# Peptides against a protein of PDB entry 3C66, part 176

Target 1, 189 residues: chain A of PDB entry 3C66
Amino acid sequence: KSWANLFEKNDFFFRYKFYLEITAYTRGSDEQHLKWSGLVESKVRLLVMKLEVLAGIKIAHPFTKPFESSYCCPTEDDYEMIQDKYGSHKTETALNALKLVTDENKEEESIKDAPKAYLSTMYIGLDFNIENKKEKVDIHIPCTEFVNLCRSFNEDYGDHKVFNLALRFVKGYDLPDEVFDENEKRPSK

## One batch from the design tools (peptide; made by RFdiffusion4, then SolubleMPNN)

Design b2_p30_5_s3 (from b2_p30_5, 13 letters changed)
Fold by OpenDDE base, seed 4:
Structure b2_p30_5_s3 (fold): chain B 189 residues (1-189), chain A 30 residues (1-30)
Amino acid sequence: as target 1 above (189 residues)
Amino acid sequence: EKYYKIVDYMDGKIEIYDLETGELLETLEL
């Protein structure tokens, strides 16, 4: 099956109660991020496959398109803040303290040559089997394997000052604003 | 009750949730 044919955007982010966010972070050049995020994205299918075979997982569907953003990131503390606050509606407003790079402002002198943090985020919708109340679902193993796989691909990716990879579990009502259109209402709790 | 464990690698935590309600049951430090 083709990932592109699984769900449209409007269906995907309203269909599941739970989502796994996979975010590749790069504080460096666009070229560095392209390589890093490209690698991570290329391995997502392996994570999906490992999640799907877990007894407690009914469905693990990836969204086909990555969400990409970049921020002016002058300090390491800013980089840590981005990683801490991104990926949740509850905390993402803290990112307003940083300058978001957009097509409209990317050529501004103060932004063009500024240090940047690049973000590429993939989403996996999760549906769980709840029939057997005694069964426990632990996604730690497949997630850890995925992180190790990505980090071990190149020695450079071990530099946490530049390259980072986060897997965050979020509820549908706590998804970042980026996944919704302006006219769409956030899922209810 | 059926629960799932989720690892948040940014926080270095394992979070255990009720699968039916989605309620956070426990947080473990890695």
Scores: peptide ipSAE 0.025, ipTM 0.604, DockQ to the pose 0.130
Fold by OpenDDE base, seed 2:
Structure b2_p30_5_s3 (fold): chain B 189 residues (1-189), chain A 30 residues (1-30)
Amino acid sequence: as target 1 above (189 residues)
Amino acid sequence: EKYYKIVDYMDGKIEIYDLETGELLETLEL
């Protein structure tokens, strides 16, 4: 399949019922995250190709722009919490317990030199082929291959204390707030 | 890291599994 059926970016997060979120996590330096997230992002096209050939997937459409955020992350438990709660509207409110790093606050004394968790998320819109009702979709296979590809690129990326990669299947109405503008209404269930 | 398995039913329903634990996470209708 080809990317011939592209949609406008402004309606991307309204077009599909389901999305695959690919989030690169880094608890370390911004330089570490830049390299890690850059690698992950560079390999997303390969994942898309593998998803497109699955019989149960009609379309796998990548959104071209990553979504980026960072939090003050003092502890490993905080880092685990971020990984657990991020990526779903249902759970993302738990992240309010952490300090979001912004351009306005990044120079504050309590934030500037604090340990950070960096997040970069890519989205793939999924349209399933339900006409083939006897077919099953196991995205674990291409997802596992993708994760292995990314983590094996550099030995350092095997350190889960620093680098993590999560792939989350999410419904459109449960997408994180970050994908919508203030004037946009979240898709309904 | 989370991975998902989607199993489609004849009626258009899908089951989503956490493949690490084998737990059924959700049943959806497409």
Scores: peptide ipSAE 0.031, ipTM 0.604, DockQ to the pose 0.051; fails the geometry check
Fold by OpenDDE base, seed 3:
Structure b2_p30_5_s3 (fold): chain B 189 residues (1-189), chain A 30 residues (1-30)
Amino acid sequence: as target 1 above (189 residues)
Amino acid sequence: EKYYKIVDYMDGKIEIYDLETGELLETLEL
């Protein structure tokens, strides 16, 4: 990865105990995914703004760059599996059953013409106001508004066979491997 | 899509619920 990306990354994925993952899924063409993920990514700042005003949230800090991946995805069951297993270190090893598309293999005949699932993931680091133990945080409200905003932008995005959007709350030690460099040790519990 | 309710900061814990099903998804230590 570029130095610029490394500089921007810094210690972001070590700084917070909790993260919100926003993943745009597309089982279709790269063009479809580009439009869908681009829309989702463009709206993340609005979600951050809504999170920041919640009394129980001290900080909502977005990581500015998305993480991109794609898999050969021949069946709908595979697509459901990806959505179920992705986004957690505890479960992401299940994705090893699928072929990861890379720059090195994308031109192979068996991969080039295969159906693809595309993933773009944005991260928000969260710091909570935990001093007041009576404080409760209902993040579903801003999250629901965000999903509705993205899904309603175009009627095509209502097709869950093609386009999906998932928001996952995770602890730092359970972040996917993609956020860490090979020489970095993931946070401990 | 799954939506979360974070509750019970008591004793340094967060409970995460699926708001569609009411199922307790996880209990996290703060």
Scores: peptide ipSAE 0.046, ipTM 0.596, DockQ to the pose 0.053
Fold by OpenDDE base, seed 5:
Structure b2_p30_5_s3 (fold): chain B 189 residues (1-189), chain A 30 residues (1-30)
Amino acid sequence: as target 1 above (189 residues)
Amino acid sequence: EKYYKIVDYMDGKIEIYDLETGELLETLEL
């Protein structure tokens, strides 16, 4: 399947009621993050395949473009806060307490050499079969398998102080602001 | 009753939702 041909960006984040958000976190170098996020992104298709075979899932549609961001992250507490607050519109405002690294500010002395947390986020739109009311859909299984697959690829990825991977189930109205353009209104409940 | 189970790895929780309504039915600790 060519998912990229099914929906444009503006349609994708309005099409589904539910999304699976996959975020790779790295508190370290950009090189470390490039390897880690690249690995995670390369395995997303396998997760999609495992989701698609679940009887209760009608569609698992990946958005192929990753969303990239980085923050100045001087402490481990900051890193935990990022992981706790990122990925939901309800909580993402807390990230304003940290310095977002941008192309405009990345060369500033206070930012250039500062410790950073890097984030790469992928999205999968989910549509469910509701015909069989006796059916149980347990996406914990394929999600756990996916995390284990990524974490076990390299021994270094077992270091949670540096590398983390989160899978968050998010409703369309609670998607982070980053997925919408300035002129777009987020979905309502 | 039809439901789906999802995981919040950051909080160490498994959440069970009603598949039709989207209502949170149960939260389990990992």
Scores: peptide ipSAE 0.138, ipTM 0.716, DockQ to the pose 0.132

Design b2_p30_5_s4 (from b2_p30_5, 11 letters changed)
Fold by OpenDDE base, seed 4:
Structure b2_p30_5_s4 (fold): chain B 189 residues (1-189), chain A 30 residues (1-30)
Amino acid sequence: as target 1 above (189 residues)
Amino acid sequence: ESHFKIVDYMDGTIKIYNLDTGELLETLKL
């Protein structure tokens, strides 16, 4: 029962109808983000375990590699916009208004010393038990517990101006472009 | 200081405690 094959990128983002996105946000230093995102990532397995024991969830499989991105984020409003728009194909185009930091541009004077928002996103593929069409699976409880667990680890992580954590439930056809290779066609509705 | 303590037992049980009170908040068995 090789869990290992499930962690291969090859078909992970095509395998499930639903995904849970876990994004750690940091408006601050790279060091701050490394600590925060590292903590969040280290706790994802606990969330998976909590999801797996829910009667309505057949499978909860994490994708092992985080997706990393960063934007020039000069204002708090920009930071709020990032948190609002990121994580959905429908809304992610709004992020084009911000300067994406890349390996090619990160050393430019206008970018190097600019305020930045860092994003690390983990994905969990979800398969639900169809048999009881009437059972509403409420994943809110385990998700809230997860957020509280991460936030309570250090007092500094209570500063929402710097550190944020969001969990988003997304359909496969609405996954962000970042999860697909250039030649891959996103899942249809 | 962390508000929670997680204890991972070798038998597949995870327990979460309130660090301040010592109260058992959750038991997860796999």
Scores: peptide ipSAE 0.016, ipTM 0.371, DockQ to the pose 0.027
Fold by OpenDDE base, seed 1:
Structure b2_p30_5_s4 (fold): chain B 189 residues (1-189), chain A 30 residues (1-30)
Amino acid sequence: as target 1 above (189 residues)
Amino acid sequence: ESHFKIVDYMDGTIKIYNLDTGELLETLKL
């Protein structure tokens, strides 16, 4: 099976029990987000390479397509809430309190010029070596290196009021709804 | 040189702090 088939949406979000979500957040302009998210996305393959060499990780497969969303984000508290609640099916319902920007509503006067939080999320499917379950996989090391690599690229990315980066370890059954098609059943526990 | 302090919490949360300033940089939910 060609590598290309492994990165198609088809069953990617059903193949693994665990996923690493990498989300670039921007509360600012679309241009700022494009630069920030583009940088983060460009470095994901380096993280994958570092994960694959860990003894406890059998497979680390990136999904190549980013998931894009944006919310009206009038306050810093809203921005913190987005970062706290996004990325898990258990918590994402809290985001319903915010206005999701869509192609249908983006030109509305109340949305067009409103402060926005932009989100770009990359996914890595993970398979762990069962035999090494006793060894705490020090996944935090490559993840920290990745965060540092992204944040240090430009001094502007140190402004946490604007730019944020989160890595979330998520079980397949707790993936956000955005990764599934309307007709797809969420993986069971 | 690690410029970061990593704090591993019992709930699986990892917080990354700037080692020099003590500022919280990132929260990893692993």
Scores: peptide ipSAE 0.026, ipTM 0.535, DockQ to the pose 0.066
Fold by OpenDDE base, seed 3:
Structure b2_p30_5_s4 (fold): chain B 189 residues (1-189), chain A 30 residues (1-30)
Amino acid sequence: as target 1 above (189 residues)
Amino acid sequence: ESHFKIVDYMDGTIKIYNLDTGELLETLKL
């Protein structure tokens, strides 16, 4: 039974207090993004395995499907803004200044040929051992190793103007709106 | 428990930021 069927989407984003967000960014073509995001996604399981063996982590559970989004991204500054503001409910409203590409608008002349930033985000739910709440769990270590693993896999990803990777450790109440259905209430602080 | 952000610049540099303050916590060269 694939891990994919273990948790309904609605329960996953309410189950944990903390989440690790892994976002692959591409400012380029769909093909470039597919290759880059596919690589990152393929390595998430290795990160989960490293997280699970940390003494301070009781559970590390990946959500099986990536969240996909794309924005019209005419400038490098816009691309930096996306990377800065995405992944937190507190800051994601800044992205409203950019045009979100949707199935409804993707064929519009102003969007079809516009430069785009593509985002693929994977989520890992984290549960910590209470006994170690006083000890700072160095989650950044396996995360750094993960980034290194993704970077070292192929030299083609060396262009930082095109390809980027970010990991965010966030609380459940600060997850992006994309993870919740329209009728779901965001977790409280 | 500080929220953090790790950014890969794909130039051999990884930067770790405090997510709440935006403060640069660490720069790693890989």
Scores: peptide ipSAE 0.036, ipTM 0.639, DockQ to the pose 0.757; fails the geometry check
Fold by OpenDDE base, seed 2:
Structure b2_p30_5_s4 (fold): chain B 189 residues (1-189), chain A 30 residues (1-30)
Amino acid sequence: as target 1 above (189 residues)
Amino acid sequence: ESHFKIVDYMDGTIKIYNLDTGELLETLKL
């Protein structure tokens, strides 16, 4: 079954207590980001397969649509800040210090030619086996393998000033605002 | 289960952080 047929957006981000967020970052051109994020996204299915075979994981379901955002990113410190703060509702408000690029503002002179950080985020919903709560689920292992897989694919991605990859394991109530519609109530703790 | 963040610095180093505390949990060199 195509993953696209499994979940409507609204159900997906309310269905699980835990999510794995996979974010590809690029401080460079849109073309660079498309290549990098495309690679990362293409490997998500392999990560899902590795997660599903872990004894402590009952279900690992990807949301098929990536979430895209971009910010004016004039400095390396700004880029580090984005990578530090993005992906959690608790910290994402710090990103308000940066200019979010939108369809409405992208043609503004101050934005059009500005250095940008591009973000593409994939989400995996996780359901854990309660009975195996005693078993330490080493979810970091398949995640690390995934990172290595993406990194090793092309040496051109070796520039951390341009390309970065982060995985976040978060609870549903701490998902970024981007995954919810304006009228949707964020999951509670 | 603790929230965590895995960061790839694209220099052969992967760092794992506690997302809640910011504590570095592990550094992996590959």
Scores: peptide ipSAE 0.035, ipTM 0.619, DockQ to the pose 0.759

Design b2_p30_6_s1 (from b2_p30_6, 11 letters changed)
Fold by OpenDDE base, seed 4:
Structure b2_p30_6_s1 (fold): chain B 189 residues (1-189), chain A 30 residues (1-30)
Amino acid sequence: as target 1 above (189 residues)
Amino acid sequence: SETKERFMRATWENGEVVISGDKMVILLEK
């Protein structure tokens, strides 16, 4: 199957058992995040191509649009917490300790000028070739190459206090709540 | 299943990209 095909959200996040999440983090301005996340997003197709040619991977299909979120992030510890906890249903409840920025509250004085962490997350659905009882698929090299490509592109992104990047391999039932609508039931274990 | 979550992060240290966290090796069971 060609990953060039577009799928609706509902089909995508229920279609695969496994997903690779790529999250670009920015603790700074919206403009900084736009540039950083845009760069990361522009390189995702290269990662997909590298994944698809692996013998153990049957399909690597990117979702078309990033998921965007932002939090009030007053401290570096908060920023670290966001990076550690985001992207998994098991840990994302920790984010409730922070103020989520929404269209409804973004103009409030306490939020408008507050330090923020911005997140853009790309999702890749994965289907594996499981022929043996136990199968090992090493995607470390492609992932590392992708990270290096993004980070080394511009020296400005070398400030880890501002710009960060993470990849998370998760099971479908551990996807963050953000990918599901309120009326949708997450996949079962 | 031996399949579990994997998480890696990227930092920049001394002008070089440093990868931390899990090795992105997926173990699957049929």
Scores: peptide ipSAE 0.508, ipTM 0.899, DockQ to the pose 0.809
Fold by OpenDDE base, seed 1:
Structure b2_p30_6_s1 (fold): chain B 189 residues (1-189), chain A 30 residues (1-30)
Amino acid sequence: as target 1 above (189 residues)
Amino acid sequence: SETKERFMRATWENGEVVISGDKMVILLEK
């Protein structure tokens, strides 16, 4: 790994004002999630390519490492809550009601065999071409095409009770806590 | 900046992907 690559990773979440988050959700087995998240991750580059050619987008830069997390998820309502609340600093505190699975607790009897929701999140930093005071950039088509590409790959991924996919456009100061180290200060508004 | 968050999710209905949530149209305001 070159010094330059390490440097880019270290300031990635401070470099851009805006980010696009792609999260793959799985309420099922680790094996199911590995397949689903791997598929989604493999297609992110295609989304980036589609974003880069838009006139309003100056830069679409993917962060190469996915962020992984898992929660004990005993009910479908819990799974819906995870999908609704995850990915924004404004709402992520709601997830504190659920048990986060960690390396320290994963072997506990109450956690080991419990139903789980797995999350893999990819981040794309965005820089825009803003010439006017107000600019409109439509990324709905590329995002929809990306979703369709991921979901259409295998019919097994059609079960929304198990597999889900979301995209979130957020400001840098609203990024989830997971992207910052303990010693890093969140970007200011 | 008055730029708002946009959030979309994908579900399945009748074998087709249904997109829910926001239209991913970004309004950039300084």
Scores: peptide ipSAE 0.517, ipTM 0.899, DockQ to the pose 0.776
Fold by OpenDDE base, seed 2:
Structure b2_p30_6_s1 (fold): chain B 189 residues (1-189), chain A 30 residues (1-30)
Amino acid sequence: as target 1 above (189 residues)
Amino acid sequence: SETKERFMRATWENGEVVISGDKMVILLEK
C-alpha cells in the first residue's frame, strides 16, 4: 500500500496528531548542505521502516517534500539558537531575529557573502496505538541508528560546527508555519 | 563545546502521548 494512495499530500499536516521532524542543519556552503541534507533525506525511508514495526506506532508516513530554509548566521551562537528554536510554532518566532534568506534578498551585499545556516526538514506523520492500553514506546533505537547512519556516512559529517541533525516531536498544532499554505488554518488543540 | 544530536522532547497532558526521558521514549497512556 503506497502512501500516495492513502491520502492527498495537501492534507498531510492535518491528518496526524503528532509529527516527527527531521532537520538537517548546515552552517557552511550550499554545496555542503546539499550533500548533507540529501544524505539525510535519502535515509528517512529507513527510519520510517524501523518506526513502523514498533508496536506502539500504528502509522509512520513520511511527507516526501523537504522544506528548505536558510538564515544569515554570523555566529555559532546564532547557529545554536536556530537549532533550539526551529521546528516549533511556539519558538520559531525567535528566528525573526535572524535574516531569512529569500530569493528576493539573496543577492544583497549584506546577505550574499554572509555566513549562512541551511535547513532541510523532513516530516513523518505518526499515529499511535493508544486506545485502551498503556504502552511505553521507545523510539530511541531507531532514531539513534538513523542519526548514526547519517553521521557515519562521511567523516566530514562529524563536524558539529558545520553539520547537525535534529529530531523533534511536535503536535500538529505546533507545526512550523512553513508546512501550511497561507490560506490554510493551523490545526487547533 | 560542539552541538550534540538533538532529540527534542515534548510533554502532552490529559493522557496523550508523552515524549520524555533522556531517551526518546513515548509514553502512551490511556
Scores: peptide ipSAE 0.033, ipTM 0.629, DockQ to the pose 0.230; fails the geometry check
Fold by OpenDDE base, seed 5:
Structure b2_p30_6_s1 (fold): chain B 189 residues (1-189), chain A 30 residues (1-30)
Amino acid sequence: as target 1 above (189 residues)
Amino acid sequence: SETKERFMRATWENGEVVISGDKMVILLEK
């Protein structure tokens, strides 16, 4: 398939067995999140470049658009829960305990003025070179460098009560529901 | 066989980024 097709959502989340999720979290204002997530998003290509040069990685292909969501987040514990549970189908049901902010409900008084956690998630599809029975691919260094690059950009991002960043390596069948349309069936094992 | 999930997060301690969670080492099997 052409590279052009890979940038479209239509089969991106079915093409790879493995994905790297990059999520920027903000418990604060929308403005704070826009700045933070924008920074993270702007650096994703650098991570891709670092991944592509690894011998064990055949393909590292980013999905071009972030997935955006926000939750009413009244407590720090809620914020921790979001960060812990988001990004995996097996755990995301825990988020149902929180109020998802939608276009339909965002103007409700109870939601409009509530503390919120904002999430922006980028996805990278991964294909590996497996030559031996067992292969080891260490992506810890490039991931760490990426995190350091983002968080060290501004001292304000050092407030972990507000700004956070996570990377999750997941299997295709365990992708969050958000990446699939209503008419799509998630990949099987 | 497939590798396991890996999850890492970042926090700040003493003005430095601290990575928590899994080491992002991918183990693949045919």
Scores: peptide ipSAE 0.389, ipTM 0.860, DockQ to the pose 0.779

Design b2_p30_6_s2 (from b2_p30_6, 11 letters changed)
Fold by OpenDDE base, seed 1:
Structure b2_p30_6_s2 (fold): chain B 189 residues (1-189), chain A 30 residues (1-30)
Amino acid sequence: as target 1 above (189 residues)
Amino acid sequence: DKTKNRFMKATWENGKVVISGDKMVILLEK
């Protein structure tokens, strides 16, 4: 199967039992987010390379494009809530309390000038070597290195009030709705 | 604040897959 076939959206989110979600958060301007998310995206390949060499990881395949969303985010508490609830089907319904920014509503006065949280999420499909019952796979190390790499790139990215980066390990059945088309059935547990 | 970087640790012990975050341990059932 050509590498090109491995990155088709329709198959990617059904191929793996486990996914690593990498989400860049920005509570600020679109320009700030573009720079931050672009940086994070540019470093994902390095994370993949580090994951692939771990004995417990059989496969680490990145999805090629980010998923982007934005919410009206009036308060810091809202921003924390977004970071807590986003990235899991089980918890994402809590985000319904916030106004999702869409192409249809972005020009509304209440939305246009409102503080916003921007999200860009990259996905890595993971397959593990489970047969080695005694092998501990610690993805914390490469993930920490990745976060440190991104955060240290610019001093501004150290401001957690504005810029955040989360890595979430998620089962395929608990992926956010955004990764599936309307006609696609969510993977079963 | 260590709590803001959500890192996941996956551990296979005694045939069980355990995922631990900073605050949450999830047992992965086959």
Scores: peptide ipSAE 0.030, ipTM 0.632, DockQ to the pose 0.083
Fold by OpenDDE base, seed 2:
Structure b2_p30_6_s2 (fold): chain B 189 residues (1-189), chain A 30 residues (1-30)
Amino acid sequence: as target 1 above (189 residues)
Amino acid sequence: DKTKNRFMKATWENGKVVISGDKMVILLEK
């Protein structure tokens, strides 16, 4: 299947049992996040290339559109919580303790000038070559290389209080709610 | 197929990337 066919959401989040989530986090300005997330997003193709050549990976297909969200993030602990809880349906409910910034509320005085954490998430659908009953696929190296590539691009990204990057391997049924439309049924286990 | 979620977070300390969380080793079972 060509990448061109994956540019539309369609059934992308139903096609695979497994996904790799790449989330760029920024606790700072929207301008800072735009630069950081843009860089991360620009390097996703390189990660895909590295994943595709692994023997255990049959398919690694990126979804080309990032998912964007932002939260009021008054404390560093809140920022840590976001990074820990985001990206899994099992844990994302913890984020309800924070104020999600929306187009409807972004102009409210309590939100407009509040410290914010920005999130941009890219998704890669994964299909594996499973030859035996048990298969081990190590993607740690390419993931680490990807992180290093992103962070080394600009010294400013060394400020972990502002910029962070996370990768999460998740099952399709544990994808965040953001990837599904209201009328879509979450994949089952 | 059974596997567990893996989570890796990257931070920066002393100019170096610090990876926390799980090793991104995927264990698949039919």
Scores: peptide ipSAE 0.248, ipTM 0.799, DockQ to the pose 0.791
Fold by OpenDDE base, seed 3:
Structure b2_p30_6_s2 (fold): chain B 189 residues (1-189), chain A 30 residues (1-30)
Amino acid sequence: as target 1 above (189 residues)
Amino acid sequence: DKTKNRFMKATWENGKVVISGDKMVILLEK
């Protein structure tokens, strides 16, 4: 049974207090992004397996569908800004300075042939075993191993001007707007 | 919740993975 059948979208982003976001970035063609994001997505299950065995993690559940977005990205600085600001509600407003590519505007002359940054984001819901008032959970090793797995698979993704990867640990109330429907209210603190 | 977000970036330079940003160590507070 695919993980897709385990969680309805509506409940997933309200079920956990914490999430790990994995974002694959591509400043290039849609074809390049499809290959890169597909590779990254294929490895997420391995990361989940490594997280699940940590004593401090009670649950690590992946959301099966990636979230796709693309922006007009004319400069390398814009690409860095996207990577730094995407994935947090607190910072995502900075992306309003860029043109979001939509089905409605993708055929506009100013957008169609413009350089683009493509983003695919996978989410993992996390529940922790908190025994003490303060608990330390180190997920750095699993995250590093995941990155290395993505890199080692194919050298074609070695151009950092084109392909990048980020992992972000966020609180549920700081999830980006993209994960909620228009009729849904984001979780409160 | 005083738990801080953590952000790690991975790039590729000279055929090697370069990791930047935060160490993915989560400090949870009740």
Scores: peptide ipSAE 0.594, ipTM 0.927, DockQ to the pose 0.803; fails the geometry check
Fold by OpenDDE base, seed 4:
Structure b2_p30_6_s2 (fold): chain B 189 residues (1-189), chain A 30 residues (1-30)
Amino acid sequence: as target 1 above (189 residues)
Amino acid sequence: DKTKNRFMKATWENGKVVISGDKMVILLEK
């Protein structure tokens, strides 16, 4: 069954209390990012399969489309800041210090040839088996295997100045604004 | 239900992938 048709965007980001965010970062060319993000995206299904078999995970559903964004990223410090702040509503406001690349501004001379950080983010909705007051679920192994799989594919991906990969566990109410339409209300706590 | 948020950053160093931060352990409390 193609996961592609299971959930509309609006339903997906309201269905789960918890999400795993997988973000591929590239500070380089768009071509470099396309290769890197494409690889990461191609392996997400394998991660889902590994998550689903964990006793503490009832459901792991991937969202079908990546979220794409790019920022003018003149320094390495800016790149680190992006990686630190992106992926949470609580921290994403810090990204306002950087110039977001849009279809409207991408051809501007100051932006067109500027160093950029590219981001592609995949989301997995998670439902857990909660039997006791405290449930512990360790997803370290499948996540590590996933990262190893992606990073080992090409030696070039060993350059963390260019290519990075992050996994973030996020509550539904703390999802980035990008996943919601302007007319949608963010999930409450 | 209370859960701990975790963030994992992966880097490639010395021929190995290093995930920075704690193990991705999620504690769920009712």
Scores: peptide ipSAE 0.051, ipTM 0.608, DockQ to the pose 0.724

